# Peptides against a protein of PDB entry 8YVU: the designs that were tried, part 14

Target 1, 39 residues: chain A of PDB entry 8YVU
Amino acid sequence: PQLCYILDAILFLYGIVLTLLYCRLKIQVRKAAITSYEK
Target 2, 160 residues: chain B of PDB entry 8YVU
Amino acid sequence: TWLTVLKKEQEFLGVTQILTAMICLCFGTVVCSVLDISHIEGDIFSSFKAGYPFWGAIFFSISGMLSIISERRNATYLVRGSLGANTASSIAGGTGITILIINLKKSLAYIHIHSCQKFFETKCFMASFSTEIVVMMLFLTILGLGSAVSLTICGAGEEL

## One batch from the design tools (peptide; made by RFdiffusion4, then SolubleMPNN)

Design b1_p9_3_s1 (from b1_p9_3, 6 letters changed)
Fold by OpenDDE base, seed 2:
Structure b1_p9_3_s1 (fold): chain B 39 residues (1-39), chain C 160 residues (1-160), chain D 39 residues (1-39), chain A 9 residues (1-9)
Amino acid sequence: as target 1 above (39 residues)
Amino acid sequence: as target 2 above (160 residues)
Amino acid sequence: as target 1 above (39 residues)
Amino acid sequence: PLLLAVLFL
């Protein structure tokens, strides 16, 4: 059970980091698409 | 650019907030129906005794619904109403997190004091169950707060 | 303990989905960069 | 983004 709670904390942190990285990457894709449309 | 991204994700954030609220309400209802918290001695279920699963879920649900309605109808008065509801939901979420952290600390302290080596003791089982439920509710509340804050920023950006 | 394992399963699934989406988005950014360089 | 993610899948 203690290992399960530790795993929950690690997976939760991983989920937050991935969400932030995904948001950053999504913004980059949108900026690239806008720049490509203006050209 | 961030405001434009948040505006496009406003409906998604609203749906996420409603879903989070519904899950919290379901957990609260199940716990209240099964455990009869009024007869449980101690502060193990202090967050439930405070009624957080109920009022928190209501605030998040109202905020999410108002955000979706505001986005769909594109009316200025609804935008202001959604902004107010999202702000209230953000405050409620912050208060809920505080209550849940306090409950978690009390539950962990109870487990430590009673040296719950015997999981079969009813008190230790209840404290463990409470801790699990409180942790789940804490995660859901953090997600709800994140959505409410994001919606508040979107609404504030539309009023400027 | 069972609730902890259920939460682990949900968080693990969420992590997998986010990883797949991040990979797809990264491939799209690379394709957009290559197309922009050829113009 | 999860809904868009599910829709993109």
Scores: peptide ipSAE 0.452, ipTM 0.785, DockQ to the pose 0.032
Fold by OpenDDE base, seed 5:
Structure b1_p9_3_s1 (fold): chain B 39 residues (1-39), chain C 160 residues (1-160), chain D 39 residues (1-39), chain A 9 residues (1-9)
Amino acid sequence: as target 1 above (39 residues)
Amino acid sequence: as target 2 above (160 residues)
Amino acid sequence: as target 1 above (39 residues)
Amino acid sequence: PLLLAVLFL
């Protein structure tokens, strides 16, 4: 049970980090699409 | 541009907030239906006794609905209303997290004091179950708060 | 304990889905960057 | 984008 709660904390942190990285990457895709349209 | 991205995600954040609120309400309803919290010794279900799953779910639902309506109607008065509701939901979420953390600490302390090695003991089972439910509610509340804060930032950026 | 394992399963699935989406998005950014460089 | 991502899934 203690290991399960530790795993929950790690997976939760991983989910937050991935969400932030996904948001950043989506912004990059949008910037790349705008740059490609202006060219 | 960052504000524009958040604006495009506003509907998603609103839906996520409503979904989180509904899950919290479902958990609250299930716990209240299965367990007589009033007859449980101690503060194991203090968050439920405070009615957090209910009022928190209402605040998050209203905030999410107003955010979706504000995005769809694109009216200045709805933006202000959504901003107000999102701010209220953010405050409610913060309060809920605080209550849940206090409840979690009490539940963990109870488990520690009673040296709950026997899972089949009624008191230890109830304390463990409460801890699990509180942790789930805490995660859902954090998700709801994150959505409400994001929507608040979007709304504040539209007013500037 | 069982609820913790269910939460772990949900968070793990969420992490896998986000990882796959992140990888796909990263590939799209790379393709957009290559197309922008060849233009 | 996450909703779109979930919808694309």
Scores: peptide ipSAE 0.464, ipTM 0.789, DockQ to the pose 0.034; fails the geometry check
Fold by OpenDDE base, seed 4:
Structure b1_p9_3_s1 (fold): chain B 39 residues (1-39), chain C 160 residues (1-160), chain D 39 residues (1-39), chain A 9 residues (1-9)
Amino acid sequence: as target 1 above (39 residues)
Amino acid sequence: as target 2 above (160 residues)
Amino acid sequence: as target 1 above (39 residues)
Amino acid sequence: PLLLAVLFL
C-alpha cells in the first residue's frame, strides 16, 4: 500500500507538470495563431 | 507527421527508457536485497526469480543508450543498430509484461487460497507486497515498452 | 490498497493521454513556427 | 517532452 501511494504521488506530480506544460503550450499555439491571423 | 515528431523526441524517449530501466533495476536490486527470494516458498516473486528486473533493465538501457547515440551522431549504421536494439527491447518488454501478469495472477491466487484475513501473517504480507511490487514493475515495463516501441517506429520510418 | 491501484491506473491513463496531447500540441507549435519562419 | 518540461520549469 505504501509503495502504491508513492507511485500515486509520482504519477500525480507528473500529471500536474504535464498539465501546466500543456496549458503553456496551448497558450503559445493560440498566440501563434493570432499572429498568423493578423498577417 | 507522427514520424517526424517521434524522430525529434528520440533522445527523450531514449532517456525515458533508460530511466525506466534504472528504476526497474533499482526495484529489482532492493527486493533481492531485502528478500531472499530463493527461500520464499511459492511463485509469488516468479518475475524476480526469472531475473526479469535485471535482464529487462539491461535491454531497456541498451536500447535507450543506442537511441540517444543514434540521434546524436545521425549515422545510418547507428539508426539500424538502434532499431534492432529497440525491437529487441520491445520484445523483452512484452515478455516481461507477460511474466509480470503471470506473477500477479499467482500472487492474487495465493492471497485467495490462504484466505488472508490475517494480514499480519508473513505469507499474506509477502503476497500482498509482491502484488504491489509486481504492479509497480508492470507500470514501469509498460512505460519502457512504450518508449521502445516508439523508438522502433521512428527507426523503421527512417529505413523506409 | 485496491483503491490505490485503481488510482494508479487512472493516473497512468491520464499521463498517457496527456503525453499524446502534448505531443500533438508540440507538433502544432512547430508547424506554426515553421510557417512563421517562411514568412 | 518531459526533458523539455524539466527545461521549461
Scores: peptide ipSAE 0.464, ipTM 0.794, DockQ to the pose 0.034
Fold by OpenDDE base, seed 3:
Order: structure tokens, then sequence, then C-alpha cells
Structure b1_p9_3_s1 (fold): chain B 39 residues (1-39), chain C 160 residues (1-160), chain D 39 residues (1-39), chain A 9 residues (1-9)
């Protein structure tokens, strides 16, 4: 049971980091799409 | 192509494989140091009795190291050696998963038969602990197998 | 304790899905960068 | 990509 909680913490942290990276990448794609549309 | 993506991530996959191997080795050594598996009655620790955390960790470590060396030196003979090591590690990982699944089934069956409502009973505690460790080892083995297979595909793509 | 294992499975699945989405987004950013360099 | 992702964080 304690190992399960540790694994949950690691997976939760991984999920948060990936979500932040995904959001940053999505913003970059949107910026690239806007710059291509203004051209 | 998927092959070009995997080739660019070959070092990362190799490092991941080594890390997975080290974690498996650490779990194996901790379990062997804390529990006298040889004196435990039953097949609850069958995967540990088979020495899987040790030989599996060795195979994954060798495969990961060879993959990193092969990528860095970019020599045809090293690519072939890495491909062979990754293939061997993939087979070892598949065998390990099978052993761990069998152990997990035995552990779960033991818990069910003894109606382990009281976790303070030594046998029930050991069965529960074994189940948790086996599940962790199973996840790590799946990750190791995924890295080994990915590296094998990369190596095969370089030989074509 | 059983809920912890269920949470692990959900977080694991979430991590896999996010990794795949991140890879797709990264490929899109690279394609956008290549198309901007050819103009 | 995880290492690159951490570097771009």
Amino acid sequence: as target 1 above (39 residues)
Amino acid sequence: as target 2 above (160 residues)
Amino acid sequence: as target 1 above (39 residues)
Amino acid sequence: PLLLAVLFL
C-alpha cells in the first residue's frame, strides 16, 4: 500500500510535467500558426 | 518516419533501459537482504527465487550500454552487437513478464485462499508485500522491454 | 488500498496518452518550423 | 524528448 502511494506521487508529478510541456508546445504551435496566417 | 524518430531517441532509450535495470537490481537486492526467500514456504516469491531481478537487470544494462556505445561510435559491428543484445534483452523481458504474471497469480490465489482480512498475520503480510513488489517489477519490466524493442527496431532499420 | 491501484492505472494511462499527444505536437512544431524555413 | 522537454522547461 505504501509503494502504491509512492507510485501515485511519481505518476502524478510526471502527468503535471507533461501537461505543462503540452501546454507550452500547444502555445508554440498556435504562435506558429498565427505567424503563418499573417504572412 | 517512425524509424528516424526512434534513431534520434536511441540514447534516451538506452539510458532509460539502464535506469530500469538499476531499479530492478535495487529492488532485487533489497528483497534478498530483508527477506530470506530460501526459507519462505510457498511460491509467493517465485520470481525472486528464479533470480529474475538480477539476470534481467544484467541483460537490460548490457543492452542499454551496447546501444549507447553503438550510437556514439556509429560502427557497423557495434550496431550488429547492439541489435543482438537488444534482441536478447527483449526475449529476457518477455520471459520475465511471464514469470512475474505467474508469481502474481500465485500470490493473489494465496491471499484469496487464506482470506487475508488481517494484514498483521505474517503470511498475509508477506503475500501482500510480494504482490506489491511483483507489480512494481512487472511495470519496470514492461518499460525495459519497450525500450529494448524500440532499440531493436532502430538497429534493424540501420542494417536495412 | 484498492483505490490506490486504480488511481495508479488511471495515472499510467494518462501518462501514456499525454506522451503520445506530446510526440504528435512536437512533430507538428517541427513541420511548422520546416515550412517557415522554406519561405 | 523528456530530457529535451526538461531543458525547455
Scores: peptide ipSAE 0.437, ipTM 0.772, DockQ to the pose 0.030

Design b1_p9_3_s2 (from b1_p9_3, 6 letters changed)
Fold by OpenDDE base, seed 5:
Structure b1_p9_3_s2 (fold): chain B 39 residues (1-39), chain C 160 residues (1-160), chain D 39 residues (1-39), chain A 9 residues (1-9)
Amino acid sequence: as target 1 above (39 residues)
Amino acid sequence: as target 2 above (160 residues)
Amino acid sequence: as target 1 above (39 residues)
Amino acid sequence: DLLLAVLFL
């Protein structure tokens, strides 16, 4: 039971970090698309 | 800018709030239908007794809907309304987290006091179940608060 | 305990899906960067 | 893409 709650905390933290990284990467894709359209 | 990114993701954040609210409402409804919270010993379901799954879900749903409508119609009065609703939802989320943390502490304390080694004991089962539900509700509330705060920042940036 | 494992399964699935989306998005950024360099 | 992420949260 305690190990399960620790796993939940780790997976939750991982989910938050991945969401932030995904948002940053999506911004980069949009910036790259704008730069390719202006050339 | 960060604000332009948040504006483009505003509909997504609104959908996230609505989904979080719906899940919270579903959990609240299931718990209230299966368990008679009024007859359970202790304050292991204090968050449900406070009605948080219901009023919290309403605030997040309204905030999400107003955010989506504001993005679609792009009217200044809707932006202000969405900002107000998102601010209210952020406050509601913060209070909800506080209530859930208090409930979680009470549930954990109950498990420790009764030395719950036997899962099949009714009191220990209910305390464990309450702890699991409260943890799930806490995660959902944190997600809802994160979306509401993000929408509030986006709306505040549009008013400046 | 079972609910904790269900939550773990959901969070794990979420982590996998986000990882796949992140990888796909990273490949798109790389392709966009290569296309912008060849123009 | 982002809508899919919300469905998993």
Scores: peptide ipSAE 0.535, ipTM 0.816, DockQ to the pose 0.046; fails the geometry check
Fold by OpenDDE base, seed 4:
Structure b1_p9_3_s2 (fold): chain B 39 residues (1-39), chain C 160 residues (1-160), chain D 39 residues (1-39), chain A 9 residues (1-9)
Amino acid sequence: as target 1 above (39 residues)
Amino acid sequence: as target 2 above (160 residues)
Amino acid sequence: as target 1 above (39 residues)
Amino acid sequence: DLLLAVLFL
């Protein structure tokens, strides 16, 4: 049980980091799309 | 194309594979250091008795390293070597998953047969602990296999 | 213990999906960067 | 970037 909770914590942290990176990347894509539309 | 994607992420996949391998090796080493698996009755740690955490970690580490080197040097001979290593690692990962599933089944069967209502019985505790470790190892092995397969597909696509 | 394993499975699946989405998004960013460089 | 993220994990 304790190891399962440790794994949950690691996977949860991984999920948070990936979500933040995904959000940052999504913002970059949006900015790139806007700059291409203004050209 | 998906192949172009995989090629661009080849280094990442290789690092992921190495990391997965290292984690598997660490878990294997810890379990072997804490528990004398040879003296444990039953097949609760059958995957460890088979040495999977060690040889599997070696295969994944080698394939990951070769993939990173292949990407960095961009040499055809390294691509072929990486493809071979990743193919071997994919086979090893598949075998590892099979071993881990068998171990998990044995552990669960052991818990069921012994009616492990008393958690403090050494045998029941060990079976439960084995189940937890095997599940963790299974997840790591699936992750490693996913990276190895992805690298294999990428390498195969470069040879076509 | 059973709930922990279920959570592990969900978090693991979430991690895989996010990784795939991140890879797709990264490719889009790279394609946008290449298109901006050729202009 | 993803490599960096994995290294920080």
Scores: peptide ipSAE 0.520, ipTM 0.817, DockQ to the pose 0.042
Fold by OpenDDE base, seed 3:
Structure b1_p9_3_s2 (fold): chain B 39 residues (1-39), chain C 160 residues (1-160), chain D 39 residues (1-39), chain A 9 residues (1-9)
Amino acid sequence: as target 1 above (39 residues)
Amino acid sequence: as target 2 above (160 residues)
Amino acid sequence: as target 1 above (39 residues)
Amino acid sequence: DLLLAVLFL
């Protein structure tokens, strides 16, 4: 039971970091798409 | 192509494989240091008695290191060596999964037979702890196997 | 305790899905960068 | 980039 909570904490942290990275990449893709429309 | 993607991520897959191996080794050493597995009645720690956390970790570590070295040096002999090591690690991972599944079934059967409602009973606690550790090791082994198989496919694609 | 294992499974699945989506976005960013260099 | 992200995790 305690190991389950530790694993939950690790997976939760991993999920947060991946979500932040995904958001940053999505912003980069949007910026690249806007720059391609202005050219 | 999928092969081109795998080639670009080969170093990452190798690092992931080494990390997975190190975590497996750490779990194995901790369990062996805290618990006298040889004196525990039953087969609830059968995967540990078989030494899987140790030899599996060695196979995955060697395969990961060889994959990284092969990618960096880009030599044909290293590519072939990495392919061989990753193939061996894939076989070892598959065997490890089988052992862990058997251990998990035995642990769950033990909990069911003894109606382990009282977690404070030493035998029930050990069976529950074994089940948790085996599940964690199973997930890590699946990740390691996925990395080894991906590296094997990448290496085979470079030889073609 | 059973809820903890269910949460682990959900977080694990979420992590896998996010990893796949991250890889797809990274490929899109690389394709956009290559297309910007050819113009 | 992904390796750095995993190393900082």
Scores: peptide ipSAE 0.496, ipTM 0.800, DockQ to the pose 0.038
Fold by OpenDDE base, seed 1:
Structure b1_p9_3_s2 (fold): chain B 39 residues (1-39), chain C 160 residues (1-160), chain D 39 residues (1-39), chain A 9 residues (1-9)
Amino acid sequence: as target 1 above (39 residues)
Amino acid sequence: as target 2 above (160 residues)
Amino acid sequence: as target 1 above (39 residues)
Amino acid sequence: DLLLAVLFL
């Protein structure tokens, strides 16, 4: 039972980190697309 | 800038806010349907007795909808309306977090006082269940507040 | 306790989906970078 | 894309 709550915390943190990384990557893709369009 | 990033994700944040609100409403409805909170002894469900899942969900839903509409129509009056709604939702979320934390403390205290080692006692089970639901709602409320604050910052940045 | 396991399942599924999307996005970024380098 | 993913989830 305590292990379940620990797992929840780890998975929640993982989800947040992945969301942030995904947002950063999406921004990088958009920046690359803009730079390619200005050439 | 962070403002530019948030502006581009405004619709996503609005949808996230609506989704969070809907989940909170669903949990509130399920708990109210399964449990007669009025007959439960103690303040274990104080957040539910305060009606937070309902009014909080309404505020978050309205804020999210206004944010999406504001982004799609790009009308100045909608931007102001969205900013106001998101500000109100942020305040509501903060209040909700406070209520949920108080409820969580009371639930944990109840579990401690009754020395709930035996899970089979109905009162201990209810207190444990309440604690779990309150924790879930707390996480959802934090997510909703985060989205509302982000949308508020975006709206404020558009007015400048 | 059962709710904890349900939450674990949801968070786990969310993490998998985000990981797959992140991988797809990363591949797209790499493909765009290669195409820009060949021009 | 993330919005669609979340909506489908």
Scores: peptide ipSAE 0.508, ipTM 0.806, DockQ to the pose 0.041

Design b1_p9_3_s3 (from b1_p9_3, 7 letters changed)
Fold by OpenDDE base, seed 5:
Structure b1_p9_3_s3 (fold): chain B 39 residues (1-39), chain C 160 residues (1-160), chain D 39 residues (1-39), chain A 9 residues (1-9)
Amino acid sequence: as target 1 above (39 residues)
Amino acid sequence: as target 2 above (160 residues)
Amino acid sequence: as target 1 above (39 residues)
Amino acid sequence: SLLLHTLFL
């Protein structure tokens, strides 16, 4: 049971980090799309 | 800008709030239907006794719906209403986290005091079940709070 | 304990989905960067 | 569906 809760914490942290990285990457895709439209 | 991204994700954040609310209601309904919380010894279900799964779900649902409506209609009065609802949902989420942490501490203390090595004992089973449900509710509340705060920041940025 | 494993499964699935989406977005950013360099 | 498509596809 303790190992399961530790795994939950690790997976939760991983999910948060990936969500932040995904948001940042999505912003980059949008910026790249805007720059390609202005050229 | 960061605000432009939040505006484009406002509907997603609103949907996330509604989903979080629905999951909270499902857990609340299941626990209330299976367990008679009023007859359980101790405060291992204090978050349920406080009615958090219900009022918290209502706040998140209203906040999410108002956020979606505000985005779709793009009216100034709806933006203010959504901002108010998201602010209220953020406060509710913070309060909910506090209640759930207190419940979690009580449940863990109960498990420690009773030296719950035997899972088959009813008291230890209930305490462990409460701990698991409270942890799940805590994660959902954190997700809902994150969504509500993000929507609040987005709405505040639109008023400025 | 069973609920902990269910949560682990959900978080793990979420992590996999986010990873796939992140990889796809990264490929899109790379494609957009290449097309902007050729113009 | 369009939002999900823009978010995930």
Scores: peptide ipSAE 0.432, ipTM 0.785, DockQ to the pose 0.027
Fold by OpenDDE base, seed 3:
Structure b1_p9_3_s3 (fold): chain B 39 residues (1-39), chain C 160 residues (1-160), chain D 39 residues (1-39), chain A 9 residues (1-9)
Amino acid sequence: as target 1 above (39 residues)
Amino acid sequence: as target 2 above (160 residues)
Amino acid sequence: as target 1 above (39 residues)
Amino acid sequence: SLLLHTLFL
């Protein structure tokens, strides 16, 4: 049971990091799309 | 194409495979050092008795190393070697998943039969511990298999 | 204790889905960058 | 490092 909670913590942290990276990448895609539309 | 993406991530996939192999080897070594698996009653450690953490780690490590070397040197003979090793690792991973699922079923059945309400009973604790370790190894094996299959597809695309 | 294992499964699935979405988004960013370089 | 740099910049 204790190992399960450790795994939960690791997976939760991984999920948060991936979510932040995904959001940053999504913003970059939007900026690139706007820049391509203005040209 | 998906093949181009896999080629660009080949080194990353190889490193992931090696890391997965090392973690599996560490778990196997720790369990074997702390517990005398041969004297444990029942089949709660059947995957460990089968030696999966060891031979599986070897296969994944070899396939990952060969994949990295093949990518760096871009030699045709290394590409074939990597493809063969990754294919072997994929088969080993599939076998490992099967063994781990069987072990998991046996461990869960043991817990159910003995009505392990008291985790302080040695046998129940061992069965619970085995279940947790087997689940962790199952996740790692799935990750390793995914990397090996991806590398196999990449290597097959290069031969093509 | 059973809830912990369920949470592990959910977090694991979430991690896989996010990884796939991240890979797709990364490919889109690369395609956008190539298209902007050719113009 | 370059991949990380390309991801963050």
Scores: peptide ipSAE 0.394, ipTM 0.772, DockQ to the pose 0.023
Fold by OpenDDE base, seed 1:
Order: sequence, then C-alpha cells, then structure tokens
Structure b1_p9_3_s3 (fold): chain B 39 residues (1-39), chain C 160 residues (1-160), chain D 39 residues (1-39), chain A 9 residues (1-9)
Amino acid sequence: as target 1 above (39 residues)
Amino acid sequence: as target 2 above (160 residues)
Amino acid sequence: as target 1 above (39 residues)
Amino acid sequence: SLLLHTLFL
C-alpha cells in the first residue's frame, strides 16, 4: 500500500514535467511555423 | 507571447476545467451517497462537510462554459463574464486547496493517533478512504486552478 | 488501497498519452526545422 | 476540433 502512494507521487510529478515540456515544445513549433511564413 | 498561446488554448482550458469539475462532482456525490458523512465522527471528511465538491464543481463548470462561449462568440460582454467567472474560480480553487490540505492533515493525524494496524477497523478504514479521496480531489483542484488562472490571465490580456 | 491502484492506472495512462503527443510534436519540430533550412 | 486536430494530426 505505501508503494502505491509513492508511485502516485512519481507519476504525478512525471505528468507535470511532461506537460511543461509539451507546452515548451508547442511554443517552439509555433515559432518555427512563424519563421517559415516570414521567409 | 505567452498571452497569445493561452488565447489559442482557451477552449481546451475550458474543457479541462469542466471535466475537472464533473469529476469532482461525481466524487462528491458518490461519497455522500455511500458513506453518509453526517454520521461519521471526526474531521476526516471536513472538506465534504464544507460542501467543496459541490460548490467547487459549480464554479469550475461555469468558468469553463463561459470561457468556451466567450471564445466562440467574440462579444465583449462574454469576455468580461468569462474573466469574472475565471477569477472567481481561481479564488475558489485556492480556497479548495487550503480546505483539502487541512482535511488531509487531519486524516493523516487521525491514522497516526489511532495506530491503524487493523485496517479492518471501521474508523481506520474510513480515515484511509477519506485520505485517498482527498488526495484525488486535491490533484483535480490543482488542475482546475491551473486552468482557471490561465484563463484569467488570457481574459485580462484581452481587456488590455 | 484499491483507489490508489486506480489512480496509478489513470496517471500511467495520462503519462503514456502525453509521451506519445510529445514524441509527435518533437517530430513536427524537427520537420519544421528541416524545412526552414531548405529555404 | 481544431485543437484536437492539431494535437493528433
């Protein structure tokens, strides 16, 4: 049972980190798209 | 800019907020239907006794719906309404997190004091169940607050 | 205890979905970068 | 719809 709560915390942290990375990557895609339209 | 990104994600954030609200409401209704919290001794369900799953779900649902409608209908009054609702939802979310943290501390303290080695004791089972539900509600509330704050920032940027 | 395992399953599924989306987005960024260098 | 399309396609 204690291992389950530890796993929950790890998975939750992983989800937050992935969400932040996804947002950053999405911003990069948008910047790349804008740069391609200005050329 | 960050504001431009948030504006493009308003519908998604609104949907996320509504979904979070619905899940919170479902948990609240299930707990109230199964456990009859009024007869449970102790403060292990203090967040439920405060009615947080209900009013929190209402605030998040209204905020999410207004955000979606405001994005679909480019009307100034809807934008202002969405901003107000998202601000209210952000305040409600912050208050909800505080209540849930207090409930969680009380539940954990209860488990510690009663030395719940026998999980089959009704009081220990209820305290453990409360702890699990409160943790889930806390995670959902954090997600809801994040969406509401994001929508508030986006709406404030449109008024400027 | 059962709720913990349910939460683990949900968080695990969320992590998988985010990982797939992140991978797809990363591929899009790479494709956009290649297209910008060919112009 | 467009967001989902952008996320998946």
Scores: peptide ipSAE 0.423, ipTM 0.781, DockQ to the pose 0.025
Fold by OpenDDE base, seed 4:
Structure b1_p9_3_s3 (fold): chain B 39 residues (1-39), chain C 160 residues (1-160), chain D 39 residues (1-39), chain A 9 residues (1-9)
Amino acid sequence: as target 1 above (39 residues)
Amino acid sequence: as target 2 above (160 residues)
Amino acid sequence: as target 1 above (39 residues)
Amino acid sequence: SLLLHTLFL
């Protein structure tokens, strides 16, 4: 049971980090799309 | 194209593969250090008895390292070597998944046969522990296989 | 214990999906960067 | 570290 909870914690942390990364990348894509449209 | 993506993420996939391999090796080492698998009744640790965490970790580590080296040096011979290693790692991963599934079935069958209502019985505890470890190893093996297959596709695309 | 394994499976699946989405998004960022460099 | 740096920065 403890190992399962450790895995849950790692996977949860990984999910949070990936979500933050995804959000940052999505913002970058949006900024790049806006700059390409203004040009 | 997806191939261009995989090529750009080759280092990431290689690192993921190495990390997966290291985690598998750590689990294998911990289990072997804490538990005398030879004295455990049944086949609840069949994957460990087969040495999967060790040889699997070696295959995935070599594959990941070769993938990273191939990406960094951009040499054709390293690409072929990485492709071969990733193919071997993909086969090893598939074999590992099969072994782990068999281990899971045996562990679950053991739990069912012994009617493990008394969780505090050593045998039931070991079977439960085996199930947990094998599930973790299965997830790690799937991740490793995914990285190895991705690297294989990337390498195959470079040869084409 | 069973709940932990279910959570592991969900988090694992979520991690895979996020990784794929992140890869796709990273490609879009790189494509946008290339198009901005060619202009 | 470098991979994270390459991914984020």
Scores: peptide ipSAE 0.436, ipTM 0.793, DockQ to the pose 0.028

